# Ledger of designs, part 147: peptides against a protein of PDB entry 3PBP

Target 1, 203 residues: chain A of PDB entry 3PBP
Amino acid sequence: LNEKDLNLILNKSLVMYESLDSTTDVIVKRNVIKQLQFVSKLHENWNSRFGKVDIQKEYRLAKVQGPFTINPFPGELYDYTATNIATILIDNGQNEIVCVSFDDGSLILLFKDLEMSMSWDVDNYVYNNSLVLIERVKLQREIKSLITLPEQLGKLYVISDNIIQQVNFMSWASTLSKCINESDLNPLAGLKFESKLEDIATI
Target 2, 203 residues: chain A of PDB entry 3PBP as posed
Amino acid sequence: LNEKDLNLILNKSLVMYESLDSTTDVIVKRNVIKQLQFVSKLHENWNSRFGKVDIQKEYRLAKVQGPFTINPFPGELYDYTATNIATILIDNGQNEIVCVSFDDGSLILLFKDLEMSMSWDVDNYVYNNSLVLIERVKLQREIKSLITLPEQLGKLYVISDNIIQQVNFMSWASTLSKSINESDLNPLAGLKFESKLEDIATI

## One batch from the design tools (peptide; made by RFdiffusion4, then SolubleMPNN)

Design b2_p25_8_s1 (from b2_p25_8, 12 letters changed)
Fold by OpenDDE base, seed 3:
Structure b2_p25_8_s1 (fold): chain B 203 residues (1-203), chain A 25 residues (1-25)
Amino acid sequence: as target 1 above (203 residues)
Amino acid sequence: SVEETKKKLETKKKVGEFLIERAKK
């Protein structure tokens, strides 16, 4: 965590706070406020303590939010179980793709379109848990693990029983990243969301 | 800035909407 990252987190928390209105659920309001309070305190401590922040007490009150909602969820996967999850950076900022594997050998590439807060003092808190389906890649094999390399943007390595495969989605992710960073959706029109699958090694 | 962050988040939301609509076709 650096100063730039901390500022971004603070700004995101502020935006979430500003999004609250009279129609917002009370539990959501409380949670967003707690999030902002925590991040604000973190920011203050960062500035005052030369980068040393004791947040242990407050952190213990925070939990990871509940399950994600995938939209649309592929109907074919209703009978299958998620096996692995990975997050892949697509630029030098903080734009990421989430990948989930299933026991049918499918990979789904997902976009996090909403900002999600931590859960504060509420069990089973669920809000802004949205993941949007971009692409489904069918490998038709048992997926053992998903590996990402920080220096390789938009690349996912899939390990199966006897093979390592690379999923490269920079063909569309570069455009997606640009759209987000420049706040221009025009380049998305006509974009094909088709990743490249390549065998890297036999095990 | 907060405003820039807001703009980025709104863009992401719109990207999501775009992707959802694409899936309906």
Scores: peptide ipSAE 0.617, ipTM 0.951, DockQ to the pose 0.867
Fold by OpenDDE base, seed 1:
Formats: C-alpha cells, sequence, structure tokens
Structure b2_p25_8_s1 (fold): chain B 203 residues (1-203), chain A 25 residues (1-25)
C-alpha cells in the first residue's frame, strides 16, 4: 500500500459515505461509517512521523464481504460450482476484471460496477456486491488454477491438466478502460466482448 | 480528488447498466 492507493481508498470511502441518506439501511450506514473511520485513521497515521500505529485490533474486526451477485448469471452454470477466482488488471489506473472459473470448464469475465466495502462488526453483511457478466469462455477442461501477471494487462493464464492457455481480452478491455477513465460510454456501443484464447504450453 | 473518484464510480455504475442491457439483446 502506498500513499496513492491509500488516498484512493479514502476517497472511495468518502464517496460511499456521501451516498448515505435517510432512506439508506441502518446496517449499511453503520458499516460505511466504520469503514470510513478506519480508513481515515489509517490515513492520519500514514502521514504521522511518530512511527507504526497499532491498527491490529480494528483490522481484526473487518471481514471480506461475500457472496457476490452476478448479473446476469448464466443459467447453464446454476448446477456447477465455482472453482477459482482471479482479478486481472486492465490498466495502470486500478481498473480490473474479475474472472471466475467453474467445474464445467467455463470462465466468466465479470465487471465490478459498484464499490464494495469491508464488513465491519456485521455478520453476513451484503452491500454493493454486484458483478456484471461480460463474457463467458468455454474451455471444457478441468481448470486447476488461474494465473495473472501484473505486467501483462488484460491477460489470464488458465492451467489445466496438460495445458496452459492464455485468455487475452485487451481487444475490449482497452476500450472499457478508456470509457471508465474518461467517463465516456460512447465507445462501448458496438464493441464486441470476445476474448482471444491461445494455447501457450503443454505440461 | 474525491470528485474525480465519484465520477469514476458513477461511470462504473453506468458501465454495469450498459452491460446488463446488452445481455438482454
Amino acid sequence: as target 1 above (203 residues)
Amino acid sequence: SVEETKKKLETKKKVGEFLIERAKK
């Protein structure tokens, strides 16, 4: 974590806080406030010359939120189990794609359209857990692992029993990244969300 | 800035909406 990352987290937390109103669920309000308090404290301590601040107690109270809601969820996958998850960077501006594999050999590429906070002192907290389906890639293989390389944007490596395959989605991810960064959705019109699949090695 | 972050998050939301609508076609 660097200063830039911390600032972004703080800004995101502030935006979430500002989104609260009288109609917001009380549990959501409490959670967002706790998130902001923690991040603010962290930010304050980061700039402090007085050394390491013990944030262990507060950190221990935070949990990763789950499960996700995928929209639309492919009906064919209802009877299958998710096996792996990976996050793939598509630019240097922290835009990313989430990939989930299933035991039928399918990969789904997902877009996180809402900002998700940590869960604070609430069991089964669910808010902004949205993932939007971009593409389904059918490999028809048993997927053992998903590998990403930070220096290789928009690329996912899929490891199966005897082969390594590369999924390259920069054909559409570059446009998506641009749309997000420039706040212009026009380039999405007519865009084909079709990734390139290549065999790169036999193992 | 906070404002820039807000704009980005709003854009992401709209992207999501776009993608959902696309799936309906």
Scores: peptide ipSAE 0.618, ipTM 0.951, DockQ to the pose 0.883
Fold by OpenDDE base, seed 4:
Structure b2_p25_8_s1 (fold): chain B 203 residues (1-203), chain A 25 residues (1-25)
Amino acid sequence: as target 1 above (203 residues)
Amino acid sequence: SVEETKKKLETKKKVGEFLIERAKK
């Protein structure tokens, strides 16, 4: 986490806070406020040793929100179980794709269309937990792990029993990134969301 | 800026809507 990242988190938290209104659920309000308070405190105490210690304590109280909802959820996967999850950066602006593997050998690439807050002192907090299906990639093998490399944007490495495969989705992710960053959806029209699967190494 | 962040988040939301609509076709 650096200053830039912190600022972004703060801005996101502020946007979330500003979105609160009289119709917002009380639990959501509380959660968003707590996050904003935390981030604000973190920002305020960025260079303070004492502040950092306190922040660390508070951070430990925060939990990653879950579960997520996938829309649409592929019907063929209803009977299968998710096995791995990975987040892949598609640009340097923290746009990312979420990938989930299933025990049928499928990968689903997902877009986080809503900003999720951390869960603060609330068990089973669920809000803005949306993940949107982009693509399903069928590997038809047991997926052992998903690996991402920070220096390799839009690439996911899939490790199975005897092979390492690369899923490269920059063919569409670059456009997606551009759309997000420029706030222009026009380039999405006609875009094919088809990733490239390549064998990298046998193991 | 906050405004830029807001715009980005709104765009992401719209992207999601687009993708959902695409899936229906």
Scores: peptide ipSAE 0.619, ipTM 0.951, DockQ to the pose 0.884
Fold by OpenDDE base, seed 2:
Structure b2_p25_8_s1 (fold): chain B 203 residues (1-203), chain A 25 residues (1-25)
Amino acid sequence: as target 1 above (203 residues)
Amino acid sequence: SVEETKKKLETKKKVGEFLIERAKK
């Protein structure tokens, strides 16, 4: 976490707070407010050693939200179990793709279309847990691990029993990134969301 | 800025909608 990241999460938290209205669920309101309070405190105490200690204490009260909702969820995968998850950066602006592997050898590439907050003092908190299906890649291999390299944008390394494969989705992710950053969806029209699969090494 | 962030988040939402609609075709 750096200053830029902190500013971004603060801004996101502010946007979430501003989105609250009379129709918002009370639990959601409370959670968003706590999120904002936490992030604000984190920002305020960023350079304070003592502040960092206090922040850590508060962070322990927060839980990761789950489960995710994947839309559309491939019907074929209902009978299979997710095995690995990875987050891949597609640009320097913190746009990311989420990848989930399944025990059938499938990879699904997912887009976070909504901002998700932590859960604060509420069990089973679920809000904005949306993930949107971009692409399904069928590897037909038992996936042992997913590896990402921070310096390699839009690339995922898939480790199976006998091979390391690279999934490169920058062919479409670059356009997606541009669309997000420029707030222009026009380039998405006609875009093919087809990743490239390449064998990197035999194990 | 907060406004820029808001715009970005709104765009992401629209991207999601686009992707969902694409899957229906």
Scores: peptide ipSAE 0.618, ipTM 0.951, DockQ to the pose 0.888

Design b2_p25_8_s2 (from b2_p25_8, 10 letters changed)
Fold by OpenDDE base, seed 5:
Structure b2_p25_8_s2 (fold): chain B 203 residues (1-203), chain A 25 residues (1-25)
Amino acid sequence: as target 1 above (203 residues)
Amino acid sequence: SVEEVKKQLETKQKVGKFLIERALS
């Protein structure tokens, strides 16, 4: 973690906190508050230079959020199993696409439309686990692994038995990124969410 | 800033809704 990352996490946590109202579920409230408390302590320690915070202790009490809800989930994939997951950055502002592969050779590209949080004091806590379907890419291959390169925005490398393929979705991701960063959805109208598939190397 | 983050998150939510509507159309 660096200061910039910490500030972002803090700001996100603050936004989540500020979104709480009288209609918010009690479990959600408690979880958001605990997360904010943790991040705040971490931030204080970062700024004070003299303070000590036991980060590990607090973090050990937290659980990773999951499972996710995918909307819409392709009906054709109900009978198949997810095999790999990857996160691909689409800009330098931490906008990202999630990719999940399935054992039928399909890739789904997903958008995180809600901010996620850790689970702190409730077992099986699920909140804001939303992923939205953007595109399905059918490779019809056994996908062994998904690889991303931090310096290559909007690119995913798919490794199969005999080939490495690149999925490039910057054709639409650049517009998506712009829409998010500028808070203007108008450019999304008429946008084609079609990624480019290219063979990189044979194995 | 907090305000900027809030705006971004709201935008993401709207994007999500847009994408869902697109998928259902």
Scores: peptide ipSAE 0.610, ipTM 0.939, DockQ to the pose 0.907
Fold by OpenDDE base, seed 4:
Structure b2_p25_8_s2 (fold): chain B 203 residues (1-203), chain A 25 residues (1-25)
Amino acid sequence: as target 1 above (203 residues)
Amino acid sequence: SVEEVKKQLETKQKVGKFLIERALS
């Protein structure tokens, strides 16, 4: 975590806080407020020189929000089980794609259209946990692991029994990144969300 | 800035809507 990341988290938390109104659920309000309090305190105690932050013990109990919802969920995968999950950066501005593998050999590439918060005092807190389907990639093999390399944007390495394959989705992710960063959706029109699959190595 | 982040988040929501509509078409 660096100062830039902390500022981003703070700003996101502020945006979430500002989105609260009189109609917002009490549990949601509580959770968002607690997150903002935590991040604010984190920011206050940030020592850029040493890269240290003093964190109150109670805040260490916060968990990543879950479960996630996938919409639309591919009907063909209804009876299959998710096996792996990975997050792939598509730019240097923290835009990312979530990938989930299934035991049928499918990969789904997902977009986080809603900002998620951590769960604090409420077990099973669910709010803004949406993942939107972008693409399904059918590998038709048992997926053992998903690997990402920070230096390689928009690339996912899939390890199966005897092969390492690369899924490269920068063909569309670069456009998606641009759309997000520039707040312009026009380039999405006509965009094909088709990733490139390549064999990298036999193992 | 907060405003920039807000704009990005709003854009992401719109992107999500776009993708959902695409998937349902």
Scores: peptide ipSAE 0.604, ipTM 0.940, DockQ to the pose 0.913
Fold by OpenDDE base, seed 1:
Structure b2_p25_8_s2 (fold): chain B 203 residues (1-203), chain A 25 residues (1-25)
Amino acid sequence: as target 1 above (203 residues)
Amino acid sequence: SVEEVKKQLETKQKVGKFLIERALS
């Protein structure tokens, strides 16, 4: 965590706070407010040269948000189990793709269309926990692990029993990144979301 | 800025909607 990251988190928390209105669920309001308070304290502590903020008590009350909702969820995968998850950066900003593998050898590429947050003092809190299906890649292998390299944007390495394969989705991810950063969806029209699969090495 | 982040988040939501519609077509 650096200052830039903290500022981004703070700004996201502020946006969430500003989205609250009279129609917002009370539980959501409470959670968003608590997160904003926590992040604000962190920010204050970060900027303070001499001040220390005790965040331990508050952090212990926070829970990671889940489970995720995937839309649409591929019907073919309903009876299969997720085995691995990875996050792949698609630009030098904060745009990323989430990848989930299944025990049938499928890999799904997902987009985070909503901002997620921690839950605070609320059991089973779920809000803005959305992932959108982009592409399904059928590898038909037992996927052991997913590996990403920070310096390689839009690339995922899939390790199976006897092979390492690279999934490269920059063919569409570059356009997606541009659309997000420029707030223009026009380039998405007609875009093919087809990743390239390449064998890298035999194990 | 807060406004920039807001705009980006709104764009992401629109992208999500686009992708869902694509999947249904």
Scores: peptide ipSAE 0.610, ipTM 0.939, DockQ to the pose 0.880
Fold by OpenDDE base, seed 2:
Structure b2_p25_8_s2 (fold): chain B 203 residues (1-203), chain A 25 residues (1-25)
Amino acid sequence: as target 1 above (203 residues)
Amino acid sequence: SVEEVKKQLETKQKVGKFLIERALS
């Protein structure tokens, strides 16, 4: 976590706060407010000299949010279990793709269309856990692990028993990134969301 | 800025809608 990231999180938290209205559930309101308070406190306590913040006390009250909602969820995958998850950056502005592998050898690439938050003092809090299906890649292999390299945008390395494969989705992710950053969806029209799969090494 | 982030988040929501519609078409 760096100052830039913290500022972004703060701004996102502010936007979430501003989205609250009279129709918002009280639990949601409380959660959003607490998150904003937390992030604000982090920002205030930011040590620019060392690039660090003491988050231990406040974070103890927070819990990881889940489960996720995937839209649409491929019907075939209802019979299978997710095995791995990874997040891949597609630009330097922190746009990212979520990848989930399944025990049938499928890999799904997902887009986070809603801002997620932590759960604060509420058990099993679920809000803004939306993931949108972009592409399904059928590897037909038992996926052991998913590896990402921060310096390699839009690339996912899939490790199976006998091979390392690279999934490269920059062919469409670059356009997606541009659309997000420029607030223009026109380039998405006609775009093919087809990733490139390449064998990197045999193991 | 907050306004820029807001715009980006709104765009992401629209992208999500687009992708869902694409998948269902």
Scores: peptide ipSAE 0.608, ipTM 0.940, DockQ to the pose 0.898

Design b2_p25_8_s4 (from b2_p25_8, 11 letters changed)
Fold by OpenDDE base, seed 2:
Structure b2_p25_8_s4 (fold): chain B 203 residues (1-203), chain A 25 residues (1-25)
Amino acid sequence: as target 1 above (203 residues)
Amino acid sequence: SVEEVKKQLETKKGVGKFLVEKALK
């Protein structure tokens, strides 16, 4: 967490707050408000010299939201179980792809199209918890683990059956990043969401 | 800025819609 990240989170929280209206559920309203209060307090107490924040204990009582949903959920995976989850950065602006592996050897790459807040004061809070399917990669292997390296954008390492494979999706993720950062959806037209799979090493 | 972030968030929603439509084809 740095000042830039904090500012972004603050701005996101502000936007979420501003999106509240008379039709918004009371629980959602309260949660969004608490989120904003927390982030605002973080921002207020930010020490840029040391990259530290002193926060009151009251604001530390937050939980991560429950399970996410996938839209659309691949019908072929309905009977299979998710085994691993990883988040891969695609740029330096906190855009990221979520990857989930399944016990059939499939990888799904997912996009977070909605902002999720932390859960405040309510158990099992669920709001904006959907992820969007980008691509399914069938490895036909038992996936043991997913590894990401912060310095390697758009790359996922998959460990399965004594082999390390790299999934590189920068071919489309760079365009996606550009679309988001420039607020222009036009480059998505004709874009192929096909990642590159490469064997890296045997283990 | 807040306005820029707002635009980005709206864009993300648009991306999501696009991807869903693509996946359903």
Scores: peptide ipSAE 0.596, ipTM 0.945, DockQ to the pose 0.932
Fold by OpenDDE base, seed 1:
Structure b2_p25_8_s4 (fold): chain B 203 residues (1-203), chain A 25 residues (1-25)
Amino acid sequence: as target 1 above (203 residues)
Amino acid sequence: SVEEVKKQLETKKGVGKFLVEKALK
């Protein structure tokens, strides 16, 4: 965590706060407000010289949200179980793709279109926990692990059946990144969400 | 800036909508 990241988190929290209105659920309001309060205090207490923050004990009780939903959920995967999850950076900013593997050998690439807050007050807090389906890649193998390399944008390494395969989705992820960063959806038109699968090594 | 972040978040929502619509076709 650096100052830039902290500023981004603060700005996101502010945006979430500003999105609150009379129709917003009370639980959501409470969580968003508490998150903003925490992040604000964090920002106030940030020591850039040492990279340290003084945190009040009351805010240490925050929990991560879960579970996630997938929209639309592939019907073919309804009876299968998720086995691995990975997050892949697609640019040098904050844009990322979430990948989930299933025990049928499928990979789904997912987009987080909504900003999620932590749970600050109530148990089982669920808000903006949906992920959007981008692509399904069928490997037809038992997926043992998912590996990402920070220096390799838009690349996922899949280990299955003693084979390492690379899933490269920069063909569409670069455009997606551009859309987000430039706040322009036009480049999405006609974009094919087809990743490249390549065998890398046998282990 | 806050405004820039807001714009990006709205764009992400738009991306999501686009993807959902595409997946349903």
Scores: peptide ipSAE 0.595, ipTM 0.945, DockQ to the pose 0.914
Fold by OpenDDE base, seed 3:
Structure b2_p25_8_s4 (fold): chain B 203 residues (1-203), chain A 25 residues (1-25)
Amino acid sequence: as target 1 above (203 residues)
Amino acid sequence: SVEEVKKQLETKKGVGKFLVEKALK
C-alpha cells in the first residue's frame, strides 16, 4: 500500500458515502460509514506518522464481502463448478479483470463494474456483488491453476494437463482501460472481446 | 480528486451496462 493507493481508496469511500440517500438500506449505510471512518483514520495516520499506519481494531472485524454473482451467467455452466479464480491487472492503475475457471474447462473473464466494499458491520454482508461477463474461453481441459504476473498486464497463465497456456486479452483490455481512465465509452463500440490463446510450455 | 474518481466509477457502471446489453443480443 502506497500513498496513491490509499488516496484512491479514500476517494472511492467518499464517493460511496456521497451516494447514500433516504432510500438506501440501513445496513448499507452503516457499512459504508464504517468503511469511510476506517479509511479516513488510515489516511490521517499515514500523513501524521510519516508513512506508518496503525492497524485499528476495526480492521480485525472487517471481512471480505460474501459471494458474487455473474451477469449474465452462462447457462451452460449451471451444471459445472468453479475451480479457480484470479485477478489480472490491465493497466498500471486499479483496473482489473476477474477470471474464473470451471471444471468443464471453461474460463470466464469478468468485469467489476461496481465498487465492492468490505463487510464492516454484519456477517454475510452483500451489496454491489455483481460481476459482468466479458468473454467465455473454452479450453476443454482440466484447469489446475491460474497464474498471473504483475509485470505482464492483461495476461493470464493457465496450467492444465502439464501444459501452460497464455490467455492474452490486451486486444480489448487496452481499450477498456482507456475508456475507464478517460471516462469515455465511445471506444467500446465495435470492440471485439476475443482473447488470444498461446501454448507457452510443456511441464 | 473525488470528482475524478466519481467520474471513473460512473464510467465503470456504464461499461457494465454496455457489456450486459452486448451479451444479451
Scores: peptide ipSAE 0.596, ipTM 0.946, DockQ to the pose 0.918
Fold by OpenDDE base, seed 5:
Structure b2_p25_8_s4 (fold): chain B 203 residues (1-203), chain A 25 residues (1-25)
Amino acid sequence: as target 1 above (203 residues)
Amino acid sequence: SVEEVKKQLETKKGVGKFLVEKALK
């Protein structure tokens, strides 16, 4: 965590706070406020004469939210079990794709369209926990592992019993990244969300 | 800035809506 990251977290927390209104659930309000208070305190401490904050102690004050949902959930995967999860960066900012593998050999690529906060007040806090389906890739192999390389944007390596395959989704992820960063949704029109699958190595 | 982050988050929401609509077609 650096100052830039902290500033971003603070700004996100502020935006969440500002989004609160009279119709917002009380539990959500309380949680957002607590998160903002925490982040603000961290920011203040960071800007103090010490220039740093003990992150480890402070993170213990919050819990990760429960399970996420997928919208829409592929009906074909209803009876299958998720086996692996990975997060793939699509730019040098904070935009990322979540990938989940299933025991049928499918990969789903997911987008976080909502900001998910930590849980500060209530056990089993659930808010903005939905992920959006982008693409399903069928490998028809037993997926052993999902590997990402930080230096390789928009690429996922899938390890099965005898092969390493690369899923490259920069064809659409670059546009997606641009849309987000420029706050322009127009380029999404006509965009094909089709990833490229390539065999990398036999093992 | 807060404003920029806000704009980005709103854009993400828009992306999500777009994707959902697309997935349902």
Scores: peptide ipSAE 0.595, ipTM 0.946, DockQ to the pose 0.926

## One batch from the design tools (peptide; made by RFdiffusion4, then SolubleMPNN)

Design b2_p26_3_s1 (from b2_p26_3, 11 letters changed)
Fold by OpenDDE base, seed 3:
Structure b2_p26_3_s1 (fold): chain B 203 residues (1-203), chain A 26 residues (1-26)
Amino acid sequence: as target 1 above (203 residues)
Amino acid sequence: SELEKVRKQLETKKKVGQFLIERMSS
């Protein structure tokens, strides 16, 4: 975490706060406010180099939200179980793709279109926990693990019993990243969301 | 401002999500 990252987190929290209105659920309001308070305090302490103990205490009160939802959820995967999850960076900023594997050998690539806050006040807090389906890749293998390398953007390594495969989705993820960073959706028109699968090694 | 830029990016992400969902509905 550096100053740039902290500023981004603060700005995101501010935007979330500004989105609150009279129709917002009371629990959501309280949670968003608490997060903003925490981040603001963290920002202040970052500048002053004081209050580390208090920050640690407050951080311990924060919890990760519950399970995510996928929209749309592939009907074919309804009876299958998720086995692994990974997050893949697609640029040097904060844009990322979430990947989930299933016990049928499928991979789904997911986009986080909504900002998700931590839970600060209520147990089982759920808000903006949806992920958007981008692509389903059928490997038809038992997936043991998912590996990512920070220096390799838009690449996911899938480990099975005797093979390591690479899923490369930079063909579309680079465009997606550009759209987000430049706040322009035009480049998405006609874009194909098809990842490249390649065998890397046999083990 | 940086805040305005972040706001715009977050709104863009929402729109991207909508685009992706609509794509699957065809």
Scores: peptide ipSAE 0.636, ipTM 0.947, DockQ to the pose 0.904
Fold by OpenDDE base, seed 2:
Structure b2_p26_3_s1 (fold): chain B 203 residues (1-203), chain A 26 residues (1-26)
Amino acid sequence: as target 1 above (203 residues)
Amino acid sequence: SELEKVRKQLETKKKVGQFLIERMSS
């Protein structure tokens, strides 16, 4: 976490707070407010010189949301079970793709179209937990693990029994990143969301 | 402002999501 990241988180939290209205669930309001308060405090206590932040006790109460919903959920995967999950950065601005593997050897690439807050002092908190299906990649292998390398944007390494494969989705993720960062959807027109699968190593 | 930029980005993400869903339904 650096100053830029913290600022982004703060701004996201502010936007989320501003989105609250009379129709918003009370639990959601409480959660969003708590997150904003926490992030604000972190920002206030940020020491850019030393890269340190005083973490308050409230942090211990924060949990990651889950499970998520997928829209649309591929019907053909209804009878299969998710086995692994990974998050892959597609740029240096915290845009990311979520990948879930299934026991049929499929990978689904998912987009977080809604900002998800942390869960604060609420059991089973669910809000903006929908992920959007981008692509299904059929590997036809038993997937043992998913590996990401922070320095390699838009790349996912899939480990199966005897092989490591790379899924590279920068062909579309670069455009997606640009669209988000520039707030321009025009480049999405005609874009093919097809990842490249490559064998990297035999194990 | 940076805040406004973030707001726009978040809105864009929503629209991207909608786009992605719609393309699968066509």
Scores: peptide ipSAE 0.633, ipTM 0.947, DockQ to the pose 0.905
Fold by OpenDDE base, seed 4:
Structure b2_p26_3_s1 (fold): chain B 203 residues (1-203), chain A 26 residues (1-26)
Amino acid sequence: as target 1 above (203 residues)
Amino acid sequence: SELEKVRKQLETKKKVGQFLIERMSS
């Protein structure tokens, strides 16, 4: 974690906090506030360096949010089970794609359009847990694992029984990244969300 | 400011999500 990342997290937490209103669920408010408090303490500690803030307790209380939903969920996958999950960075600004594999050999590429807070002292916390379906890639193989390399943006390596395949989605992810970073949706018009699948190695 | 930039990006992401959903419906 560097200063830039911390600032980003803080700003995100602030924006989330600012979005709270009288109609916001109490549990959501609590989680957002606790997260902001935690991040703020981290930020304060980072800047001052003279006084260590005890963040251990708060950190231990933080949990990853529960299950996610996919919108729309591919009907063909209703009878199948998710097997692996990976997060792939598409730029240096922490924009990312989530990939989930299924036991039918399918990959789905998902977009996090909503910011999620951590769960704080609440069991089964669910808020903004929906992911948007971008693309389904049908490999029709038993997927053993998903591998990402931090230096390779927009690339996912899929390991099956006897083959390693690369899924490259930078053809559309570069545009997506640009749209987000520049706050301009115009480049999305007519964009095809079709990833490139390539065999890398036989194993 | 950085805060404003982040705010805009988050709003953009929401819009992107809506776009992607609508795309699948077309």
Scores: peptide ipSAE 0.637, ipTM 0.947, DockQ to the pose 0.891
Fold by OpenDDE base, seed 5:
Structure b2_p26_3_s1 (fold): chain B 203 residues (1-203), chain A 26 residues (1-26)
Amino acid sequence: as target 1 above (203 residues)
Amino acid sequence: SELEKVRKQLETKKKVGQFLIERMSS
C-alpha cells in the first residue's frame, strides 16, 4: 500500500461517511464509521519515510464481506458454478472490471458500481455487495485459470486445455473509463459491450 | 479537491451501474 492508494481509500471512506443520514440503517452507520476510523488511523500512522503503517491492532477487526451478487444474473448460468475470478484494470485511476468464469466455459464481465466496504465486527454484514453485468463471453472450454498483466489494460488471458486466449475489452472499457473520469455518461449511448477474443498460443 | 473528485467519481459509477442495468432490462 502506497500513499496514493491510502489517500484514495481515505477519500472513499470519507465520502461514504458523508452519505450517512437519518435514513441510513444503523448497522450501516456503525460499519461505515468503523471503516472511517480505521482508515483515518491508518493514515495518521502512515510513515512516509518508510512507507509503512502499523495496522496490527485494528486489522483483526476487519473482515471481507460475504459473496457478491450479480445484477442481472444470467439465467443460463444458474446451474453452473463459478470457477475463477480476476480483476482487470482499465485505466491508471483504479477503475476495474471484475471477471468471473464458470464451469460451462463462460466468462462474465462485471462492473462495481458501488463501493464495497469491509465488515467491521458484524456478522453477516452485507451492503453494496452487488456487481453489474456488462458482458458474457462464451468460450465453451474448461477454464483452468485467469491471468492479468498489470501493464496491459483491459486484457484478460484465459488458460484452457491447450490454448491461451486473450479477452480484450478495451473497445468499450476505454469509453467506460472516460465516462467515470470525466463524470459524463453521454459516451455510453450506443456503446457496444463486445469484447474481442483471440487465440494467442497453444500449450 | 481530491475528495470532491472522488465523490464525483463514485456518483458517476452509481449512474453507470444504473445505465448498465437498464440496458439489460430494455
Scores: peptide ipSAE 0.632, ipTM 0.946, DockQ to the pose 0.881

